# Ledger of designs, part 322: peptides against a protein of PDB entry 9IZ0

Target 1, 345 residues: chain A of PDB entry 9IZ0
Amino acid sequence: ITCLGSNGHTYKQLVKGGNDDLRQDAVMEQVFEQVNGFLRSYRKTSQRNLSMRTYKVIPLALKTGVIEWVQDTIPLGEYLDSAHKVYHPKEWSLSTCRKLIAEKQMEDLETRLKVYDLVCRHYRPVFRHFFLESYADPVQWFTTQTNYARSTAVASVLGHVLGLGDRHGQNILIDKTSGEVIHIDLGIAFEQGKKLPVPECVPFRLTRDVVDGMGITGVEGVFRRCMEFTLETLRREEDSLLSVLEVLRYDPLFSWLISPLRRMKKQKMQLENFNQPESGNITTDASRDPKIQRNNVSGESEAERAILKVRQKLSSTLSVEASVGELIRIAQDPSYLALMFCGWS

## One batch from the design tools (peptide; made by RFdiffusion4, then SolubleMPNN)

Design b2_p29_3_s3 (from b2_p29_3, 22 letters changed)
Fold by OpenDDE base, seed 1:
Structure b2_p29_3_s3 (fold): chain B 345 residues (1-345), chain A 29 residues (1-29)
Amino acid sequence: as target 1 above (345 residues)
Amino acid sequence: KAERWLKLREELAKEREELEKLLQELKEL
């Protein structure tokens, strides 16, 4: 829909309906606005204009709402698929890479690492070309690439601290004007991504293409420094951040757990990307319901556990530099990326 | 046409990588 604002500007709005919980997105966007307040209060983050890009979410009813349409964006995965076909037309297709990783999902780590390395050799990074193509002016190119690295650093720290999951290339938008990242579909938070059929093993998305977009310095330039400044700010504002999360503990409409329906929907989407239609009668023998032990873990106990994990991630036991160094190491570790649904790009 | 544009992009990419190195060296000073 298109709405006229009170300021005379016309805004495009996306109406989402169906089974998608927009309340979780709205809550996470509110948390990001509070964090953006903290980032503006400190010199090191304010001088760099560090922020999590937000979008307006208005929940209208259970599983329905209006989302601000982010203009002039492209999904990272859409750009990467298009660019890879242009720059590397002799390499493997994204579908071929996905199929090979899937066929080996039940194999040991050594076999999965060999398949991941093979896929990586036949699907090379291309995301640097986004900046090279989009910005003719050298100053605009450098500024936009710097904004990308800064925005990715903030999103990486905040995504780790809040345990944001489902960070695939369709849930990460690139702003074509600023180069900033915009994270969407925030309904998998507080490490609920570890409960997916393919568990998330990395703290945030730092794949080869995410790094390739940072330019020649990769993670060692603007990205690392901006992660450090962001984590330093969040550690200073720990009590303020925890107080914001404690308000959510008492929200009876906030789900600290991934819904079984959302888990099944994500499982089906992961599996449907593997089935070319061979017309084989999959008799769904519905008889092996794994006994979902409904551990009636009270919603309060899961909220307490989530808040405790946030506190643990903000611990000052390690320096900011050591903590960021370990996060970057883990996020780039082939032993974790080989376990991901799409860890090669 | 596409190959010439790819080659020009690769040349522009190299020049920008060199410029980014120089700018990084200038920030470490």
Scores: peptide ipSAE 0.027, ipTM 0.589, DockQ to the pose 0.015
Fold by OpenDDE base, seed 5:
Structure b2_p29_3_s3 (fold): chain B 345 residues (1-345), chain A 29 residues (1-29)
Amino acid sequence: as target 1 above (345 residues)
Amino acid sequence: KAERWLKLREELAKEREELEKLLQELKEL
């Protein structure tokens, strides 16, 4: 819908109806606004204008709401599919790569690594071309690429600490004006991504195309340093962050568990090619819930376990540099990326 | 038109890759 604001400006808004609980997205956006307060208060992060990009979410009912339409954005996955066809027209299609990875999903790690390496050889990175296409001026190019590396660093640390899941290329938007990343569909948090049919094995998305967008330095320099300053800020504000999460422990509207409906929807989206618009009447044939033992873990025990994991991720046992170094290593490790739904781009 | 734009982009891409190398060398000094 398009709304006329009191200022005379027209704003596009996305009305979501159906099975999406927007309350989780609204809560995660509130947590990001608190963290943005910490990043503004700390000299090392404030001097670099480090922030998590946010968007407005207004829940209207249990499964309906209004989302701010983020103007001048493109989904990362949409850009990558388009750009790959232009720059590498002789390489494999995204559908061919997805099929080969899916056919080997039940095989051993060695077989999955061989297929991942084969896919990587036939699907090369292209995301650097976003910045090369969009910005003719060298200063604007360098500024937007730097903003991309900075925003990706903040999102990577926050995504790891809060256990943000379902970080596929359609849930990561690129701002065409600033080069910043915007994370959407925040309904999988606190490591509930490990409960997906294809479990998430990486702390955040740092695939070859995510790195290719950082320019010639890749993860080294701007990205690594901005991860370090972000983690240093979150460690300093640990008690403040944990206090925000403890308020959510007592919110009866917040679910610390992935809903069976969201899990089934994400399962279908992983099995069905991403090209179907969300308007299909998903008749949920509820008959094939695999007997995953309903561990009768009370919602309170899941909240406590989630908060404990956040505290563990903020531990000062390792230096900031050592912790960031290990996170970057794991996020780029082929042994983890080969297990992902789309770890090659 | 498209081929000339592709060639100009390849030239701009090379010039930017050289500029990134020079900026990296300047940080190592």
Scores: peptide ipSAE 0.021, ipTM 0.543, DockQ to the pose 0.015; fails the geometry check
Fold by OpenDDE base, seed 3:
Structure b2_p29_3_s3 (fold): chain B 345 residues (1-345), chain A 29 residues (1-29)
Amino acid sequence: as target 1 above (345 residues)
Amino acid sequence: KAERWLKLREELAKEREELEKLLQELKEL
C-alpha cells in the first residue's frame, strides 16, 4: 500500500497478513532505536555514524501488521546464489552443498569438518563482487564497503548481546545505496535459536562471504575496530540497556519464548531445506512434539535468564579487544560453521 | 542492456585482478 503522511510524503508500506507475529519484530526495533541513541552519544561511535539499521513495524493484530517497505535492498542469500552461478559456473550448486551437509548431519565432528572443507573448496566466496559491480566510482566503492563493514560490526555485537538468532542469508538485506546491512524477521531473540533442531552455534553470522564483502583486510581493520567501539559503548550503557529490557519483561505483547507455531514453521523450513523426504502424513497433530523437556519454564523465568545473559555478555572481565577477538574467533571457527545449515557462505 | 552490463562486469573483474597482482608484487618488494 501507499500512504500519504501528515508531512505530505508518500510512504510505501507492506501489509503482512499471515502466521508471523510482528510484535517481536516491533519490540526489537524499539530496542535498536534506543541502542542507536547510545551510539550517537559517544564520540568513538558517533564520528563513524555507527547504527543498527531499523525499519518501522506496526503490529495491528495477532499475525497482522504494517511493515515499512525497505526500498533498494536485496537479500544477501539471493545475491550470493545469483553471483556464485555467474562467477563460479563450474563449482557445485547450492542444492548440492546443502544435500552433502544434510546427509552428514548425524555424523561425528571430524566427518562433518571434512564435508564442510570439501563444500568450501567447491563453493568459493563471491560477496566482494557486490561492491565491485554496484559502484563504478572508487570513492563510492570504498565508502559503501566501509559502511558494510561498520553496519555488520554493529549488527554482530547486537546479535551476540541480544542473542538474535536465525541470521541466515534471507534475513539479512543489503542496502544497494549505502552498502549497510538490514536485519529482518527478528522473531528469535535472547538465544531462543539454540532451541531449534539445527541450533545456532555462532554468536553472529561471519561466514566466508560475509568476510569477503569486507575487502582485502577481511575482519582485520574497520570491522574489528567498529565491533570494539560498539561493545565499549554498550558496556558504558549497561544499566540503560538493562532498564529497557526490564520494561520488556512486563510487556504483555513480548514473548520471551518462541511460539509453538513459529517453531514448527522454522522446523519445517529447516527440514525442507535439508531435502529430508517428507516421512508421511505430518498431520498437524500438535500432540507429537518429542519430549524436549517441557520444563514449564514460566515466561518470567525466561525473561530473568535472558537479562542475566545480557549482563554476562556486557561483563568487563575481559578487555573489549579480548572479548571482540574471542567473538570473531568463535564466529569463524570451522567446528561451529560445519554444524550450521549454511556455514560455508 | 543486460549484455552491456555483463561486458562491463568482465572488464572490471579483469582490471581488478591486475590491480591485485600489482599490489601483491608491491608487497613482495
Scores: peptide ipSAE 0.013, ipTM 0.417, DockQ to the pose 0.016
Fold by OpenDDE base, seed 2:
Structure b2_p29_3_s3 (fold): chain B 345 residues (1-345), chain A 29 residues (1-29)
Amino acid sequence: as target 1 above (345 residues)
Amino acid sequence: KAERWLKLREELAKEREELEKLLQELKEL
C-alpha cells in the first residue's frame, strides 16, 4: 500500500498477510530498539555508531500487519543472483547449485562436503561488486562498505544471542544509501530455526558472499572488532537484556515456539525451490492435520529455556575475543554450511 | 565491449582493494 504521511510525502508500505506472525516481528524490533539503547550508551559501540537497523511493524491482526517498506533497499539474494550472472556467466546457475545440494541432502557429511566444495568452486562470491558498482566516490565506497561490515557485525551478535533463524538472502536487505543490512521476517527466534525441516546449524549468516561484501579484510578488522564491541556491550547489559526478555515471558501474545503452519510453509517453499516448474496441480488437501501431539510444553517452560540459553550465550567464561573467534569459525565452517539450504552464497 | 568493461572493473577493483588496505591501515593508526 502507499500511505500519505503527515508531511505530504508518500511512503510505500508492505502489507504482509497470510500465515506470517507479524507480532513476533514487532516484538523483536522492540528488543532491537532496547539493544540500540545499550549500544548508544557504551563508549566503544557509540563511537562507531553501532546499531541494529530497525523497521516499523504495526500488527493489525493475528497474521496481518503493515511493515514499513524500507525505501532504496534490495534483498541480498536478489542482488547476488543478478551479480553472479554478470560477473561469472560461465559458472553454475543458482538453480543448478540448489539441485546438486538437494540431491545429496540425505547423504553423509563427507559426501555433502564434497558437493558443497564443488558448488563453491562453480559459484564464486560477487558481493564486493555491490559496493564497487554503487559508489563511484572512493570515500563513499569505503564508508558504505564499513557501514555494511559494522551492521553485519551487530546483526550477527544479536542474531546469535537471540537465536534468530530463517536468515536467507531474501530476509536480509541492503540499504543502497548507507550500505547497512536490514533483517526482516523475524518470526523465527530463540533457536526455533533448529526445528525447521532443514535445521539451522550456524549462529548467524556468514557465507562467502556475506564475507566478500566486507572487502579485502573479510571477517578481520572492522567486522571482528565490531562483533567484539557488540558482545562486550551485551555482556555488560546482560541483566537489562534479560529483563526485557522476561517481560516477553509474560506477554500472552508472544510465541516462543515456531508455528506448525510456519514449518509447513517453509517446507513447501524449500521443496518448490527443488522442483522445476512441472505444472502438477498439487492440490495440498489442507484437511490432513497430522495429530502432532501438542506436548503441553507450557509456553512458560519454553520461555524459561530461551532466557537460560540467552544467559549462557552472554557468559563471560571465555573472553570476548575467544567467543567471537569461535562464533566466526562456526559460522564459516564448511561442516555446518554444507548442511544448510544455501550455505555457499 | 563487455569483456573490456569486465577487465576495467577488475582493474578498478584491484585499485580499490589497494586503497581499502591503505585506508584500513590509516584507521588502525
Scores: peptide ipSAE 0.025, ipTM 0.584, DockQ to the pose 0.015

Design b2_p29_3_s4 (from b2_p29_3, 20 letters changed)
Fold by OpenDDE base, seed 5:
Structure b2_p29_3_s4 (fold): chain B 345 residues (1-345), chain A 29 residues (1-29)
Amino acid sequence: as target 1 above (345 residues)
Amino acid sequence: SAKRWLELEEELKKELEELAERRLEAERA
């Protein structure tokens, strides 16, 4: 939909109808705005303009809302699929890689590591080319690559702390103007991604292409330092962050659990080749909405477990540097990436 | 082009490291 703003500008908006609970996205965006307040308040983060990029979500009904269309963006996965065809036309297709990983999904870790390594050798990183193609000026190139590394660092720490799931290449947008990442479809939070048919085993997405976009320094430059400063800020604001999450515990419309419908939709999407644009006319017969007996007791117990897990992730038992070092290690570990739906790019 | 961009990125990395050191020295002073 195109809306005319009060300023006379036309804004494109995506109306999501049907089964997508946009209220969860709206609530998570509010949490991100609070975190952005913390990041602006501390010198180490404010001097680097560290922020989680947000988008406006207006829930219109229980399962319907308007999402602000983030202009001048591209899904990371869309860029990567296109760029791999251009830069590595002799390598395997994304569909071939997905097929080989899926064929070994039920096999042991050793077999899954072997197929992951094979896929990695036949599907090389290309995301560095995004910056090289988009920015002819050296200063703009370096600035936008730096902004990418910074925004990815913030999103990685915050995504880990809040347990954001479903961080695939279609749910991560790249701003073509700033180089910043924008995370969308926030309906899987508080480690509910571990309940997916393909469990999420990494704290955040730090695949080879995500790292290739950071340039020659990879994770050891701007990215690591910005993760450290972000985690330091979140540890200082632990009580403030937990207080925001406690308010959500009592929101009767916030779901701490993944809905069975979302789980089934994500399962279908993981089985379907993502290369078809969602022709929005999946007339899923809405008639059998199983009466999710929201056992309110199960939701409250899950909220308490989620808040406890956030507190544990903010623990000062390890230094900021040690904690970030371990997160980066786990996020890049082939033993976890080989278990993912698309851990190679 | 890409090779020259990598060389420029190494130079800019060195300049940023030197700027970070100079800033750390100025915070110790």
Scores: peptide ipSAE 0.023, ipTM 0.526, DockQ to the pose 0.012
Fold by OpenDDE base, seed 2:
Structure b2_p29_3_s4 (fold): chain B 345 residues (1-345), chain A 29 residues (1-29)
Amino acid sequence: as target 1 above (345 residues)
Amino acid sequence: SAKRWLELEEELKKELEELAERRLEAERA
């Protein structure tokens, strides 16, 4: 849809129609705006213009809304698939890599690690080329790469603290003007990604291509330090952040749990991306969902557990440097990445 | 320190500006 703004400019708006609850995205964007307030107030983060990129979500109904179309963006996964074909035309296709990982999904960790390593050797990182191709001026190249590393650091800390899931390459947009990352589809939060059919075990997405986009320093330098400053800010503002989340505890519209329907939709999308277009009507008879006894754990008890986990992640038991060091280690650990749906890119 | 690394980022931006100017000069010649 094209909307006319009060300023006389026309804006493209994405209308998401479908089964996705945009209220969850709108609430998470409000949390990000509050966190951006904390980042602007703290000298170490303000000096670096650290922010989570936000977008306007206007829920129109329970499952429909207008998302502000982020102009001049590309999904990370779309760029990487295109660039990999250009720079590494002799390497394996993304479909081949996906197939090999899926064929071993039920195998032991040792077998999954061997297949992950094999895929990694035949699908090399290319994301550095985004900056080199898009910015002919060296200052623009360096500035946009720096903005990418900074925005990725903020998103990584926030993604860990808030337990954001479903951080695949189609849910991470790159702004072609600034190099900043924009996270979309925020409906899997507070570690509900661990309840997906393929459990998410990494704190945030720090795959080889995400690192390749940081340039020669990789995770060292800008990225690590910006993670440290972001975590230091969030630890300082712990009570303020927890107060924002407590308001959400009493929001009857906020879902602290992944819906069974959303879980099934994500499962189907994961499976359909592996099957060739054989027109087989898999009538998945929805009737045999095992009666997971909904223990009537009140939505309140799930909110309390979520808030407790946020508090635990903000604990000052370890230094900021030690905490960030461990997060970076876990996010890059092959033992976790080999278990992911797409941990190689 | 984080301060010294910001100083190095600004130094590197200046070196890149100088390189960009030299490139523009070479494209005009």
Scores: peptide ipSAE 0.024, ipTM 0.500, DockQ to the pose 0.011
Fold by OpenDDE base, seed 3:
Formats: structure tokens, sequence, C-alpha cells
Structure b2_p29_3_s4 (fold): chain B 345 residues (1-345), chain A 29 residues (1-29)
């Protein structure tokens, strides 16, 4: 729908209904606006226009809301699948790669690493072509690639610190005008993605295609430096950030636990991505999965653990450079990427 | 350091010049 604002501007809005709890997304977008305030206040981040790209979410009911329509965007995964068919038409399909990784899901790390390496040799990076295709002017090409590296650096630090999960290629939009990344579907925060059947082992998405979009310098240029300045800002504003999270502890709109419905939706999506046969006993009764010990973990004890983990990630025990260096190393480590459903792209 | 940024700007300037030359060749073909 298109709405006329009180300021006389027209805004495109998406009315979303169904099974998506937009309250959690709306709260995470509010946290990002506060963090963007900290990034604007600090000279090293403000001079680089570092920000997390946000979108407006207005929750209307338990499963209904209005989302700002992000114009001129494409999902990263949609671009990569299309571009890979164009630039590497003789390489393996995404479905073939997913099948081979899934067939070895229960094998040892050594076997999974061999299959990951095999998939990587038959599915090469292509994301550099997004910038080369989209921008005819060299200055615009360089500016948008720089904006992408900066935006990815901010999102990577925030993704690690806030424990944002489910950062797959369909939950990352690319803005075709600015080159910036927009993270959507923020239904998994505070490391709740580690409780999924396929656990998220990396601090943020830094796959070969995510790196290929940074250009010739890869992670060692704009990206690393912008991660360092972002983390330095968040460490400086630790008390301010923790105070924002303490307000969320008492927000009845925020769930410190993944909803049973979202968990089932994500589990189903993971199973579909692995081409695992629907075991006909996906009983819609979220009550019957006996192996997820419903530890009677009060929402309050999960909130306290989440805030404690944020504080630990902001610790000054290591330098900013050492901390960023470790995060980049872990995010690119084949031993973690081989465990993901799509760690090769 | 500011020096690494200048080196990177010079490398990027060279890549942009090469890309501009390749485009000019492709428009002449």
Amino acid sequence: as target 1 above (345 residues)
Amino acid sequence: SAKRWLELEEELKKELEELAERRLEAERA
C-alpha cells in the first residue's frame, strides 16, 4: 500500500500478516537506531557515515504489522544464484551443493571439510559482478563497493555483539542504489540460533561471496578498519548499550526466547534446504519434540544471560584489533563454514 | 595509517584507469 504521511510525503508500506511476529523485529530496529546514535556521536565512525541500515516496523497485533517497503533492493541469495548461473554455467547447481553437504551432515569434521572443499571448487564466488554490472561510472562503482564493505562491517560487529542469527542470503538485502546491506527478519537474536538443529557457528556471515563483494582488498581494507572503529564505539558506549538492553528486559513486546512457531518455521526451512525427506511426524504440536529439554529457563534468566554475553563481547581484555582479527578468522574458518547449511557462498 | 590509504587510492585509481581504457576499447569495437 502507499500512504500519505503527515509531512506530505508518500511512503510505500507492506502489510504483513500470518505467522511472523513483527514485535521482535520492531524492537531490534529500535536497538539499531540507538546504536546509530552512538556511531554518529563518535568521530571515527561519523566521518565514515557508519550505520546499520534500518527499516520501519509497526506491529499492529501478534502476527500483523506494517513494514516499510525497502525499494531498489535484492536478496543476496537471489542475486548469487542468478549470477552464478551466468558466470559459471559449467559449475554445480546450488541444489547439488546443498545435497552433498546434507548427505555428509552426520559425518566427522574431516569428511565434512573434504566435502566443503569439493563444493567450493565447483561453486566459485561471483558477488564482485554485482558492482561491476550495476555501476557504469568508476567513481560510483568504487563508492558503492566501499559502502557495501562499511555496511557489512557494521552489521558484522552488531551481529556478533547482539548474537543475531539466521543471517542467510534471503535475510540480507542489497540496496542497488547505495551498495549497503539491509538485514531483515530479525526473529533470532542473542545467540538463539545456536539452539537450532543446524547451529550457527560463525559470529557473522563472511562467506567467500560476502568477501568477493569487498573487491581486491577483501577483508583487509575498508572492512577490517570499519569493524575496528565500530567495535571501539560500542566498547566506549557499553553502559549506554546495556541500559537500552535492560529496558528490553521489561518490554512485554520482546521475547528473549524464540517462539515455538518461529522455531518450527526455521526448522522446516533448514530441512527443506537440506532436501531431507519430510519425516511425516513433523507434528504441528511443538509440545512433542522431547530432546529439546524445555529447561524451565524463565524469560528473565535468558535476558540476564543475554545481557551478560553482550558485556563479555564488549570486554576490553583484548585490543580492538586483536578482537576484530579473531572474529574475522573465526567467520572465515572452514571448520565452522563446513558445518553450515550454505557456508560456501 | 594514512599512507596505506594513499597506496590503496593509487591502486584503485590504476584499476579505474584500466577499466576506463577497456570500456573505451569495447565502445570502439
Scores: peptide ipSAE 0.023, ipTM 0.500, DockQ to the pose 0.012
Fold by OpenDDE base, seed 1:
Structure b2_p29_3_s4 (fold): chain B 345 residues (1-345), chain A 29 residues (1-29)
Amino acid sequence: as target 1 above (345 residues)
Amino acid sequence: SAKRWLELEEELKKELEELAERRLEAERA
């Protein structure tokens, strides 16, 4: 839909309805706006214009709302699929890579690592070409690549701290004007990604293509330093951030747990993306929706546990540099990436 | 060429690193 604002500007809006809980997205965007306040208040982050890119979400009902239309964006996964076909037309298709990983999903780590390595050799990174193609001016190219590395660093720290899940290439948009990343579909938070049929084992998405977009230094230089400055800022603002999250304990509409319906939807989307033959009669007897007695007591305990995990991730027990170093190491570790749905790109 | 862009990136990264260090030094002074 297109709406006229009170300022006379015309805004495109996407009406999202059906099975997607936009309340979770709206709450996470509010948390990001508060964090962007902290990032503007600290010199090390403000001087680099560090921010999480946000979008306006208006929840109209539990499962319905309006999302601001993010103009001039492309999904990372859409760009990568197209670019791999152009730059590496003799390599394996994304569907072939997905199939091989899925066929070995139930195998041991050693077998999964061998298949992951094989896929990596037949599907080489291309994301550096986004910047080389889109920006003919040297200064614009370097600026946009720097903005990408900076925004990815902020999103990586926030994604880890808040336990954001489902960070696949369709849920990460690239702003074609600034090079910044925009994260969408934020309803898997507080480590609920570990409850998916394929558990998320990495703190954030730092795949080979995500790194290739950072240019010649990869994760070193701009990305690492911007992660460090972001984490330093969040540690300083721990009490402020926790206070923002504590307000959510009292929001009766906020879900600290992944809904069974959302889990099933993600499972179905995963199965459809892998062309796994429906192993037949899972009669989803939708009639036995266990009355999850939302015992208020269970929601409060899960909120408290989520906030405790955020506090633990902000702990000063390790230096900022050591903490960021470990996060980068884990996020790039083949032993974790081989377990992911799409860890090769 | 992609090579010249990579060379320019490496130079500009060094300049940005030096600028960041000089800025950090000017922040400590």
Scores: peptide ipSAE 0.023, ipTM 0.521, DockQ to the pose 0.012; fails the geometry check

